# Ledger of designs, part 55: peptides against a protein of PDB entry 2AZE

Target 1, 148 residues: chain A of PDB entry 2AZE
Amino acid sequence: AQECQNLEVERQRRLERIKQKQSQLQELILQQIAFKNLVQRNRHAEQQASRPPPPNSVIHLPFIIVNTSKKTVIDCSISNDKFEYLFNFDNTFEIHDDIEVLKRMGMACGLESGSCSAEDLKMARSLVPKALEPYVTEMAQGTVGGVF
Target 2, 101 residues: chain B of PDB entry 2AZE
Amino acid sequence: GRLEGLTQDLRQLQESEQQLDHLMNICTTQLRLLSEDTDSQRLAYVTCQDLRSIADPAEQMVMVIKAPPETQLQAVDSSENFQISLKSKQGPIDVFLCPEE

## One batch from the design tools (peptide; aimed at target 1 L28 D97)

Design b1_p25_4_s2 (made by RFdiffusion4, then SolubleMPNN; from b1_p25_4, 9 letters changed)
Fold by OpenDDE base, seed 5:
Order: structure tokens, then sequence, then C-alpha cells
Structure b1_p25_4_s2 (fold): chain B 148 residues (1-148), chain C 101 residues (1-101), chain A 25 residues (1-25)
């Protein structure tokens, strides 16, 4: 019947919306873990050094990076007000955002790939509110996506 | 029947979505709190060594870009050149190289 | 990761992290 068809369409719409929200939640969790873990790391390091690092030796969030072979020739044009930049490369380059950098640094505890050791998972859980711990566990197990 | 089953599914999905919304609100709140914490922001940094671990300057040049919100980044793959264009609306863009050593 | 092998336009949203709103070209 047409009514059932309409409900099936709605069901699929809701399922897709839930899927999208699940992905968003996972990313938010990873951001939270990565950020807190980074802060924790640096706090500990500064305590051990008994001083903060030199200001020009660190890069604060947010940032992006571009990398290319050191053999790549780069031409750069900058506007007088520095509002505009133009880079021309003679070879391929990569662009990475800060969260990707943090993930590669292990700040997300391998949770982003579901590759968590027991210690990694413990760390990840410790960096989120209690209400999120079950979801972190599910992420580590690769069992997210189920209906609550 | 089929109708009853679908109706029940929709109810369950509604409950699931509400749970997700709740969890997302918790996450969003946590991130907001982090953004408002001065000490956290002070400690939210990476080092050149961190970047070297991701892309070793011995082999890769690493460029850091600090851009204000709403900056437009265009990357193009043309027959003539590979190109990145940055256009800011709200202020100057800072670009610097991560030193090899 | 974004490679030069892909052409795109991104609007940078800056908060705690840099987020790209990407339109592939």
Amino acid sequence: as target 1 above (148 residues)
Amino acid sequence: as target 2 above (101 residues)
Amino acid sequence: MFSSSESFLATLKVGLFSKFDITYL
C-alpha cells in the first residue's frame, strides 16, 4: 500500500540521517580525545622541563600543513596585505588539516582506525565523559552503526 | 503486520536518534569548554618535531598555514602546474616553513 | 589527506580545529 511505501521511505531517510550523525559523533569524539591528549602530553612535557617551549618553536591549533618533496620547486606570490597567497608547484603536494596531523601523531589513540591497544583504549576512555565511554568502546571494536 | 512493523521501526529509530543527539550535545559541550579554557588553548600545540615525524623535512618540505576563518583554499591540478590559492576575508594569512633541524 | 591530484575548493572553518568545507572541482 501507498502508506507502507511512504513509511519505508521515511525509514530509509531516518536511517541515513542516523548514519550521518553517527559519523559526526565519531569525529567529534576523536577531536575531543586528540585535543585533550595533546594538551595532556604538552602539560606533562612542560612540567618535566619546568618551562614552556619557546614561542616560535611550537604551532598552535588551528593550522593546516602542506608538504611536498624537497625537490619540488615552489613559486609563491603574496599580496601586499597578505590576504592572498598563490603557490605554484612543479610536482604533487599534500594538504593536511590539524586533526589529521594529531591522528597520525597517535593523539586519537588509534581509535580512528579501530587499532587500539588495551592501553590506548584505556587512555581514550579516560579522555571523554562517562556517557561517551560506551561509544568509545564500540568504536574500538568496530561495532558502531547499530541502532540504539 | 507490515504497517505495524514499520511504525514500530520508526519509533525505535526516533529513540536512537534522540540518544545520538544527546551524545553529540555532550561532545559539542566538551569541545566548547575546551575552546573557552585558556590553559588548554595555550597547550594546544604541536612542535616541528611532531611535524617531522609525519613528514620528514629530510625528504619533504613542510609548510604551515595559519589562516583566519572563512579563508578560501583552492587546490588545482592543471596541465601546467599544481597550485594552491589562499584568499582570506578576515585578515592576513601566516605561512612559514618547518625547518629541517 | 588532500592531494594535488584532486582539484577542490575549500572554505576554512576555524574553531578548535581547522575544518574544510570542500567542493570538488
Scores: peptide ipSAE 0.389, ipTM 0.906, DockQ to the pose 0.932
OpenDDE base, seeds 1, 2, 3, 4: peptide ipSAE 0.376, 0.385, 0.383, 0.373; ipTM 0.905, 0.906, 0.905, 0.905

Design b1_p25_4_s3 (made by RFdiffusion4, then SolubleMPNN; from b1_p25_4, 9 letters changed)
Fold by OpenDDE base, seed 4:
Structure b1_p25_4_s3 (fold): chain B 148 residues (1-148), chain C 101 residues (1-101), chain A 25 residues (1-25)
Amino acid sequence: as target 1 above (148 residues)
Amino acid sequence: as target 2 above (101 residues)
Amino acid sequence: MISSTQSFLATLKAGLFSEFDVTWL
């Protein structure tokens, strides 16, 4: 009885650890897909334009964005060495990291929400090593962790 | 019995975790390779047009922040205070606005 | 995803993306 109880505790511990790793893996996969897809998009676009975009017209990873109403008053204080910034807003704002931006751009092929068309899924699979393809499929189907 | 069942479950979970670890190693390797590829880094960018699709500058201003690793970001968004604080340890922070057009 | 509708403290991690270790306030 005690032995079974100990194993039950261990089982639960392992299940939780696995769930955490699943979440981490999914995010890593999305990052890989989004990154590669972005690179491919831009490569193709530059080839069509026969030139790269002006350097000041693009934002390279990594970055974050802050958006707020155009009517929002923003007070900004910056240290002399630009190591420190302080922004005060008179209204609400939003912060988005770069991966979120890429997801909203469709760079993760809708995999993040399990909203993949057949073409989206095909693209997603093509952007990962073969060993990851089954997991990508599971993500698209929303069946990750179903065995646990 | 219960003991046998639990033992089997644990073995299965161990195998599952090992598979996850393996897949994660593959992923991290791929990401590392991307970080080491100069051409990929050159092409890893978005445009202001891309950002407009996320937050329309006609109604929303979009501020871009480029900060070094180890930068701390503190955000307060409440009815009483709306604030963002950035503190870098490794270098200057670059902030700029995306034009409306 | 970082939601500014909540207060938080975050530290930017090194990597391809702007990843943060976040402490919600």
Scores: peptide ipSAE 0.496, ipTM 0.918, DockQ to the pose 0.739
OpenDDE base, seeds 1, 2, 3, 5: peptide ipSAE 0.488, 0.491, 0.489, 0.493; ipTM 0.919, 0.917, 0.917, 0.918

Design b1_p25_4_s4 (made by RFdiffusion4, then SolubleMPNN; from b1_p25_4, 12 letters changed)
Fold by OpenDDE base, seed 4:
Structure b1_p25_4_s4 (fold): chain B 148 residues (1-148), chain C 101 residues (1-101), chain A 25 residues (1-25)
Amino acid sequence: as target 1 above (148 residues)
Amino acid sequence: as target 2 above (101 residues)
Amino acid sequence: MISSSESFLSTIKAGLFSEFDITYL
């Protein structure tokens, strides 16, 4: 029946939209956890050191990382106003955004890959509002979206 | 019947989406609050030591790019060269290297 | 990870993190 067909189309549309929102929410949660965890780590470290790190020794968010072999020849052209950069490499390079760096640092508690220890999961839960805790648990278990 | 089943499914999906929207709103609010907290921003940093876990400067050169929002980044794989192009609209781009040690 | 073997164009978004709006070439 046409009515059923229409509802089936709507069902599929909603499923896809939900899937997209799930991905967005997961990333937002990871960002929140990683950010708060980083801040806590640094706060604790500064307290122990009784001083902040030298300004030129730290990189504040946001940032981008580019890495390549030390043997790679890089030609760099910079505009006078520093609004434009052009890098030419004679070999391969990698680009990493800051959130990826934080994830690799463990700031997201392994939640990004569902590789949370009990302690990691506890930390992750503690860094989000109560309403988000169940979803964090689902992420850790890899069960997000299982009902869809 | 089929109609009843589909109707029920749609109701369930609607509830699920509403929950997601709610959670997303909570999360975005938290992120906004973090962006507005000066102490958090002050402490939101990594060190070159942290970056060594990503790429060891003993073997890899690590370049840091601080670019304003709306900066365009283009990475090109040509048959002969690899290229990164940065074009900012809002201000200067800062690029520096992490030391090996 | 974004390898140089992949060609893309992106715009860095505003926010707490560097976010890419990537269009692969």
Scores: peptide ipSAE 0.371, ipTM 0.907, DockQ to the pose 0.922
OpenDDE base, seeds 1, 2, 3, 5: peptide ipSAE 0.321, 0.077, 0.319, 0.020; ipTM 0.903, 0.867, 0.902, 0.859

Design b1_p25_5 (made by RFdiffusion4)
Pose (drawn by RFdiffusion4):
Structure b1_p25_5 (pose): chain A 148 residues (1-148), chain B 101 residues (1-101), chain P 25 residues (1-25)
Amino acid sequence: as target 1 above (148 residues)
Amino acid sequence: as target 2 above (101 residues)
Amino acid sequence: SVAEELEEQVEKLEHNEQLRELVEE
């Protein structure tokens, strides 16, 4: 019984590591897909009607987005060297990652929620190495859990 | 008995984790190659029209923050107001708005 | 509710940062 207790806690510790690693693996697959999709969208857009986009109309990764109502008062304070910043808001605001932005743009082909059309899924499968194809299929069905 | 049952479980979980680590390894390698790729990095950008479909600078205000790696972001819910604090240990941080308003 | 939503958003950033560090390693 004593030894069984030790094996059970070890089993639960491993089950926790696997559950955390599965979520990480899924997120990494989505990033891989989203990045590659964004790059190919821009590579194609730069063909159609030549001359690369003006530098001010473009934002390179990595970046963060903050949005609030157009009315919301913001108070900005900056350190000399611009290493430190402080923003005060008199209302609710939202903070979004670039990956979240790319997902909302549909760059991950709806795979973030299994919302893939046949073409979306085909696109997602082609942007990932063959060894990751089964896991992409698992993500498309939502049958990722059960903890293997 | 139960001891063999738990031992068999530990073996299944050991093999499963080795497989997951392998896939993660392939996955992070793909991401490393993308980061080391100059042409991909040059093309890894979003337009103002992109940031629109997720929050357009017509009704809502959009702020873009670009801080070097390792920088800290603290968000605070005061008794009366909201705040965002950015502390970068190395390198300056950049902040700007979107053109359409 | 607003405070919980903000905490979830920050947790998502921290999680992605950890993944980005993992890619560097």

Design b1_p25_5_s1 (made by RFdiffusion4, then SolubleMPNN; from b1_p25_5, 14 letters changed)
Fold by OpenDDE base, seed 1:
Structure b1_p25_5_s1 (fold): chain B 148 residues (1-148), chain C 101 residues (1-101), chain A 25 residues (1-25)
Amino acid sequence: as target 1 above (148 residues)
Amino acid sequence: as target 2 above (101 residues)
Amino acid sequence: DVKKKLEEQMKRIERQRELDKLVEE
């Protein structure tokens, strides 16, 4: 009885670990697709323009953004060495990391929300190694779990 | 019996986890390759137009923060306190606004 | 340059606030 109980605990532990890794893999796939798609877009754009964009017109990864109403009053304190910043707002704000920005730009092809068109899915599959294509398909269908 | 069934389940879960680990290794390898490719890193950028597409500066102010690795970020968003604190240990923090146009 | 440095803007605001305080005193 005690042995069976110990194995039940271990079973639950492994199930939870697999669930966590599954979520991590999905996020990694989305990051890969988003990065490659962004690079591809910019490469094409620069080719069409026949030159790179001006240095001060682009924002390289990594970054984060903070957005708030234009009516929000912001007070800022900065250390002399620029190592410390303190922002005080009189209203709510939002913070987004660069990955979330890329997703909202459509760089992950809508795969993150299950809103992939046929063209989006084709693009997503083209941006991952062959071994990951089945998982991308399952993500698009909302039926993740069949590839392992 | 029950013991044999549990033992079999654990073996199957182990195999499933190994397959999952393999896929994760493939994915992390691809990300490393991207980080090591100079041309890819050069092209890994967004524009202010991109940011305007997701947060219209006509309605919202968009602040961009570029900070060194391991920078501490503390954010409080409550009815009584709206605050962001940044503390870097590896270098200066760059903060700028994305213009409306 | 399509970017506006917030640091510079905020420093100007802070300096102006300090000047305003001096005038009010």
Scores: peptide ipSAE 0.019, ipTM 0.847, DockQ to the pose 0.017
OpenDDE base, seeds 2, 3, 4, 5: peptide ipSAE 0.018, 0.020, 0.017, 0.017; ipTM 0.848, 0.853, 0.849, 0.848; seed 3 fails the geometry check

Design b1_p25_5_s2 (made by RFdiffusion4, then SolubleMPNN; from b1_p25_5, 15 letters changed)
Fold by OpenDDE base, seed 4:
Structure b1_p25_5_s2 (fold): chain B 148 residues (1-148), chain C 101 residues (1-101), chain A 25 residues (1-25)
Amino acid sequence: as target 1 above (148 residues)
Amino acid sequence: as target 2 above (101 residues)
Amino acid sequence: SVAEKLKAQMERIKRQRELDQLILE
């Protein structure tokens, strides 16, 4: 009885660890897809334009976005070496990392929410190694919670 | 019996975890390859139009922060305090606004 | 370089970090 109880505790521990790794893997896959898709988009765009975009018109990864109402008053304090910044707002703001921006741009093909069309899924699969394709499929179906 | 069943479950879970580890290794390898590919990094950018699509500068001010690795960001967003603190240890932080064109 | 920064970020994500030391309070 005690032995079984110990094994059940271990089982639960392993299940939780697997769950964490699943989440981590999903995020890694989404990042891979998003990055590759972004690169592909930009490559195509530059080819069509027959030139790269102006240097000051693009923002290379990595970056963080902060947005707030244009009416928001922002006070910024910067250290002399620019190593430290302090922003004070008089109203709410939003922060988005580059990956979130890419997701909102559709670069992850809607896979992040399991809301990908057949075409989106095809694109997503094409942007990962073969070994990851089954997992991409599971993500699209929302069935990742299973034990493999 | 119960013991045998649990033992089998643990074995299966071990195999599942090993598979996950393997997949994660594959994925991280791909990401490293992307990070090391000069052409990919050159093309790893968003435009002002992209940012406008997620936060329209007509209504929202969009601030871009480019900071060195390991930069710490702390944000307080409450009814009484709205603050962002950035602390870099590896170099200067670059902050600029995305204009509405 | 951008590549180095991205690589570092990816490594952090591998270590169960989805956002580079963002602390929301």
Scores: peptide ipSAE 0.020, ipTM 0.865, DockQ to the pose 0.054
OpenDDE base, seeds 1, 2, 3, 5: peptide ipSAE 0.019, 0.016, 0.019, 0.019; ipTM 0.856, 0.852, 0.854, 0.858; seed 5 fails the geometry check

Design b1_p25_5_s3 (made by RFdiffusion4, then SolubleMPNN; from b1_p25_5, 15 letters changed)
Fold by OpenDDE base, seed 2:
Structure b1_p25_5_s3 (fold): chain B 148 residues (1-148), chain C 101 residues (1-101), chain A 25 residues (1-25)
Amino acid sequence: as target 1 above (148 residues)
Amino acid sequence: as target 2 above (101 residues)
Amino acid sequence: SISEKLQEQLARIERQRELQKLIEE
């Protein structure tokens, strides 16, 4: 009985670990899709324009953005070496990383929310190695979470 | 009966985790390849227009932060304090505003 | 709440940092 209980504890531990890894894998897949899709978009855009955009007009990954009302007063203190920044706002703000931005741009094909159209899913599958395609399909269907 | 069942379950879970690890390795490898590809990195950018599409600059200002890895980010958002603190140990931090146009 | 939203945003950023470490391993 005690042995069985010990194994049950281990079973739960492994199940939780698998769950965590599944979550990580899903996010990694989303990143891969988003990055490749972004690169593809920009490559096509530059080809159409016959030149790259001005260097100061683009923001390369990685980055973080902060957005707040245009009416928000922001006080900024910067160290001499620019190693330290302190921003004080008089109102609320939001912070987003580059991945979140890409998701909102649709670069992850709506896979992150299970809102993939047939075309979105096709695109998503095309941007991952063959071995990951089944997982992408499961993500789109919302059926991820089972045991392999 | 139960002992044998649990033992079998654990073996199956081990196999499942190994498969999962394999898939993760494939994925991380792809991401590394992207990071090592010069052309891909050159094309890994968004525009201010992209940012405007997700945060309307007519209503919201957008500040961009380019910080070295492991930069400390602290933020407080309450009725009493609205603050962001950045502290880098590996280099200077670059902050700029996205124009409306 | 606004504070909760910020915490979620920060947590997401931290999660991405952890994933980045996995990529670099």
Scores: peptide ipSAE 0.536, ipTM 0.930, DockQ to the pose 0.906
OpenDDE base, seeds 1, 3, 4, 5: peptide ipSAE 0.018, 0.016, 0.019, 0.019; ipTM 0.861, 0.848, 0.861, 0.846; seed 3 fails the geometry check

Design b1_p25_5_s4 (made by RFdiffusion4, then SolubleMPNN; from b1_p25_5, 15 letters changed; failed a check: too like the target's own chain)
Amino acid sequence: SISEKLQRQLERIKRLEELRREIEE

Design b1_p25_6 (made by RFdiffusion4)
Pose (drawn by RFdiffusion4):
Structure b1_p25_6 (pose): chain A 148 residues (1-148), chain B 101 residues (1-101), chain P 25 residues (1-25)
Amino acid sequence: as target 1 above (148 residues)
Amino acid sequence: as target 2 above (101 residues)
Amino acid sequence: MLMHEHVNHFTEQIEEAREALEEQS
């Protein structure tokens, strides 16, 4: 019984590592897909009607987004060297990652929630190496859990 | 008995984890190659019209933050106000708005 | 640091910030 207790805690410790790792694997696949999709969207848009986009109308990754009501008062304080910043808000605000932005743009082909059309899925499968294809299929069905 | 049952379980979980690590390894390598790729980096950007479909600078205000890696972001819920603090240990941080308002 | 690692760092910082706001609420 004593040895069995030790094996059980070790088993539960491994089950926790696998569960964490599955989520990490899924996020990494979505990033891989979203990044490659964004790059190819821009590569194609730069063909159609030549001259690359003006630098001020473009934001390169990585970045963070903060949004609040147009009325919300913001108080900005900046350090000399601009290493430190402080913002005060008199209302609710939202913070979003670039990956989250790319997902909301549909760059991950709806795979973040299994919301893929046949074309979306085809697009997602082609942007990942063959070894990752089964796991992409698992993500598309939501049958990722059960903890293998 | 149960001891063999747990041992068999530990073997299944060991093999499963080895497989997951392998796929993660392939996955992070793909991401590393993307980061080392100059043409992809040059093309890894979003327009102002992109940031619109997720929050347009017509009704809502949108702020873009670009801080070097390892910088800290603290968000605070005071008794009376909200705050965001950014502390970069190395390199300056950049902040700007979106053109349409 | 690589670009994707920097994105992950921001992801972690945003998650921590959201959790801190939820706890303080």

Design b1_p25_6_s1 (made by RFdiffusion4, then SolubleMPNN; from b1_p25_6, 15 letters changed)
Fold by OpenDDE base, seed 4:
Structure b1_p25_6_s1 (fold): chain B 148 residues (1-148), chain C 101 residues (1-101), chain A 25 residues (1-25)
Amino acid sequence: as target 1 above (148 residues)
Amino acid sequence: as target 2 above (101 residues)
Amino acid sequence: MLMYETMQEYQAQIKAAKQQLAAQS
């Protein structure tokens, strides 16, 4: 009885840890796919254009995006060394990281929401090592949680 | 019995966790390889056109923040306070606007 | 692109900030 109780505690601990790692793995996979897909897209585009885009027209990763209404008044204070920034808005704003941008661009092939077309899934699989392909498939099907 | 069942479950969970660890190691390795690849770094960019997927520059101001690693970010978005604070430890922060197309 | 470990830490900060925002809304 006591032994069973101890094992139940351990079981719960492992389940929680697995859940955490599962989420982390999914994010890592999405990042990998998104990055590789982005690079592939840009490589192809540059090849077609026979030139890279102007340096001032592109934003290299990593970055953060902040958007707000054009009517929003923004006051910005910057330290002399530019190490510190303080933005004050008079209205609401949104913050997005680069990964979110990539996801919305479709760079993760819709895998993040489990809404992959057959072609999207094929692309996603092609952008990960073979060992990760089964997990990508599970993510696309939304069945990752059923394994554990 | 109950004990046998639990023991079996734990073994299965252990195997699952080990598999996850293995897969995560593969992922981290791939990401490191990407970060070390000069060509990939050069091609790891988005355009202002891409940012329209986030917010339409015709209606929204889109600000880009390039901050070095380990930059602390604090944000408050409430009815009484709308604020973003950035504190870098490794270098200057660059901020610029994405122009409207 | 940042090294994985550095990128991970950077993204963690962003995630934390976004979580705070979500909690406020």
Scores: peptide ipSAE 0.077, ipTM 0.879, DockQ to the pose 0.515
OpenDDE base, seeds 1, 2, 3, 5: peptide ipSAE 0.020, 0.043, 0.018, 0.019; ipTM 0.851, 0.873, 0.849, 0.851

Design b1_p25_6_s2 (made by RFdiffusion4, then SolubleMPNN; from b1_p25_6, 15 letters changed)
Fold by OpenDDE base, seed 4:
Parts: sequence; C-alpha cells; structure tokens
Structure b1_p25_6_s2 (fold): chain B 148 residues (1-148), chain C 101 residues (1-101), chain A 25 residues (1-25)
Amino acid sequence: as target 1 above (148 residues)
Amino acid sequence: as target 2 above (101 residues)
Amino acid sequence: MTMFEAMQEYKQQIKAAKEQLKKQS
C-alpha cells in the first residue's frame, strides 16, 4: 500500500513535469513557425519589390514593443552610457515581445490558438522538421495534453 | 494489480518525457540554426505596418526597444504608478519610435 | 549570444514582467 502511494506521488510529479515540457515545446514550435514564416514573407516581398526595404523602415528581431495612448505623457530618464532607462507614464501601457507581435501578425498560422484552417495547418507543417509534424497536428486540434 | 499498473504507467511516462526532450532538442537546434543563418537574420524583421497589428499608430504611440542580452526589465502598471525600468549590462539600449510616426 | 538566445531572454523577461503586473492588478 505504501509502495503504491509512493508511486502515485511519483506519477503525479512526472505528469506535471511532462505538462510543463509540453507547454515549452509548443512555444518553441510556435517560435520556429513564426520565425520561418516571417523570413519567408519578407523574402517574397523583397523579391517582388526587387529590393530590400529602406534600412530605417524595418525593425530586426529581437525587440520589445511598448505602446500607450498618444495622449500619455512619458518621462524618460537615460543614463549617460544609455545602459539604464527609466520611463514614467501618466497612464497605462502595454509591453509585447517580438514573438507576440509575430503571432498577432498571423505568422504562427493561428496555431497558437488552435484556429488553423487547412491551409494554415499545411503551412505550419511545412515549416517544421518532419519529427515535429505530429505535434503540430495535435496543437491544431487542441489535443495536446495527454500522455503519448 | 495496482502496483503493476503504476509501474507500467511510470515506464510509459518516462518514455513520453524522453520523446518530449527529443522534440525540444530538435526545435532548439532548428532555432539556433536559423539565428545563425545570415540570410535569415537579414530577413527577420517587421515593419511599422506590422506593428499596427499590435497598436494602431494613429491612436497609440509605439516605442521600440532593442536591448542587449541579459537586460533587466521591470514594469509597474497600477492606478498610481506607471513605470518601465531597463538595465543593461552588456551595452547601450536603443529606443526609438516607428519611423512612420 | 545568438539571436535565438536573445529572443528567449526577451520572452522570459516580458513574461515575468506581465506576471508582476497581474499581481499588481
């Protein structure tokens, strides 16, 4: 009885660890898809334009976005070496990482929300190694969470 | 019995975790390769138009922060305090607005 | 440090910041 109880505890521990790793893997997959899709989009766009965009018109990864109302007053304190920044706002703000931007751009093909069309899923699958395709399928179906 | 069942479950869970680890390694490797590919790096960018998907510059001020690795970011967003603090240890932090603003 | 590593750091930092913000709300 005690042995079984110990094994139950271990079972639960492993299940939780697996769940955490599943989340991490899903995020990594989304990052890969989003990144590759972004590169592909830009490559195509540059080919169509027959030139790259102006250097100061694009923002290369990685980056962070902070947005707030245009009416928001922002006070910025910067150290002499620009190693330290302090922003004070008089109203609320939002912070986003570059991956979130890519997701909202649709670069992850809606896989992040399990809202993939057949075409989106096809695209997503094409942007990952073969070994990851089954997991992408599971993500699209929202069936990730079980033990496999 | 119960013991045998649990033992079998643990073996299966171990196998599942190993599979996950393997897949994660594949993902990480791919991402590293992409990050090291000069062509991919060159093409890894967004435009101000893209940023409108996050916040329309017509209504929102969009600030871009490019900070070196290991930069510390702290944020406070309360009714009485709205603050962002950035501290870099590896170089200067670049902050700019979208050129279209 | 690779771009990938930098991206991961940003994500972690933003996540942590957002978690703190949630606690404040």
Scores: peptide ipSAE 0.239, ipTM 0.897, DockQ to the pose 0.728
OpenDDE base, seeds 1, 2, 3, 5: peptide ipSAE 0.227, 0.236, 0.238, 0.238; ipTM 0.896, 0.896, 0.897, 0.897

Design b1_p25_6_s3 (made by RFdiffusion4, then SolubleMPNN; from b1_p25_6, 14 letters changed)
Fold by OpenDDE base, seed 2:
Structure b1_p25_6_s3 (fold): chain B 148 residues (1-148), chain C 101 residues (1-101), chain A 25 residues (1-25)
Amino acid sequence: as target 1 above (148 residues)
Amino acid sequence: as target 2 above (101 residues)
Amino acid sequence: MLMYEAMLEYQEKIKAAKEQLKAQS
């Protein structure tokens, strides 16, 4: 019947929305883990060094990274007030946000790719509230995708 | 019947979505707490060494951009045009290079 | 602005930029 068809369409719509939210949740979890892990790393490092690093030697979040070959010629136009920048490259470039950098640094414990060791998983679980631990486990196993 | 089954499925999906929303709220709360914690803010940094581990400046130039909120960022990467445009309305943009080791 | 909110904005900027790049290819 038409009613059943309508409900089927709604079911599919909701399934897609849930899928999107699952993806968003996973990203939020990764961000949380990465941030907390970074802070923990730096805290430990500063304790070992008995002093903080020089101010100009560190880059605080948030930031954006642009990388290109060192052979790439870059022309930069900057407004007087530095409100506007224009970069022209003679070759390809890459843009990354800070979260991507943290992931590549291993701050997300390999959870983003499902390449977690037992130790990595333990670390990841320790960096989230208890309510999120089951989801972290599912992420590590690559079993996230079903409906609760 | 089919109608009853679909109705039940929709109820279950609603409950699942509510659970997801709850978990997301927990996550966002944690992230906000981190952003409000002074010590965490102070320690939320990477080093040039970290960046070199991602993209070695010996082979790759690494440029860091710190821009105010609402900054417009446009990028073009084609065989004929390679361009990045930044436009801030809230304040100056800071750009610097990560030096080679 | 909180670090979290700023982070979200940066992510959106990067995402938008990448989408523009994809659209050009």
Scores: peptide ipSAE 0.153, ipTM 0.889, DockQ to the pose 0.687
OpenDDE base, seeds 1, 3, 4, 5: peptide ipSAE 0.095, 0.073, 0.107, 0.063; ipTM 0.883, 0.880, 0.883, 0.880; seed 1 fails the geometry check

Design b1_p25_6_s4 (made by RFdiffusion4, then SolubleMPNN; from b1_p25_6, 14 letters changed)
Fold by OpenDDE base, seed 4:
Structure b1_p25_6_s4 (fold): chain B 148 residues (1-148), chain C 101 residues (1-101), chain A 25 residues (1-25)
Amino acid sequence: as target 1 above (148 residues)
Amino acid sequence: as target 2 above (101 residues)
Amino acid sequence: MSMFEAMQEYQEQIRAARQQLELQR
């Protein structure tokens, strides 16, 4: 009885670890898809254009975005060496990392929400190694979470 | 029996975890390869138009932060305080606004 | 540091910040 109880505890522990790793893997997959898709988009765009975009017109990864109402008053304090910034707002703000931006741009093909069209899924699969394709499929179907 | 069943479950879970680890390694390897590819790095960018598509500067101010590694970010967003703090350890932080148009 | 590593760090910082924000709500 005690042995069974110990094993049950261990089982639960392992299940939790697996769940955590599943989430991590999903995020990594989304990042890979988003990055590759972004690169492809930009490559194609530059090929069609007569020139690459001006250096100051693009924002290279990595970056962080902060957005707030244009009416929001922002007070910014900067250290002399620019190592430290302090922003004070008089209203709410949002912070987004670059991956979130890419997701909202559709670079992850809607896989992040399980809202993939057939074409989106095809694209997503094409942007990952073969070993990851089954997992991409599971993500699209919302069936991730099962134990192998 | 119950014991045998649990033992089998644990074995299966171990295999599943190993598979996940393997897949994660594959994925991280791919991401590193992308990071090391000069052309990919050059093309890994978004435009102001992209940002406008998700946060219209006509209504929203969009601030871009590029900070070196090991930069600490702290944020407070409550009814009483709205604050963002950035502290870099390796170099200066670059902050700029995305133009409306 | 690679772009990937830098992005991972950003994500960690953002995640941490969001967790704190959620606690403040």
Scores: peptide ipSAE 0.301, ipTM 0.904, DockQ to the pose 0.672
OpenDDE base, seeds 1, 2, 3, 5: peptide ipSAE 0.286, 0.296, 0.300, 0.287; ipTM 0.902, 0.903, 0.903, 0.903

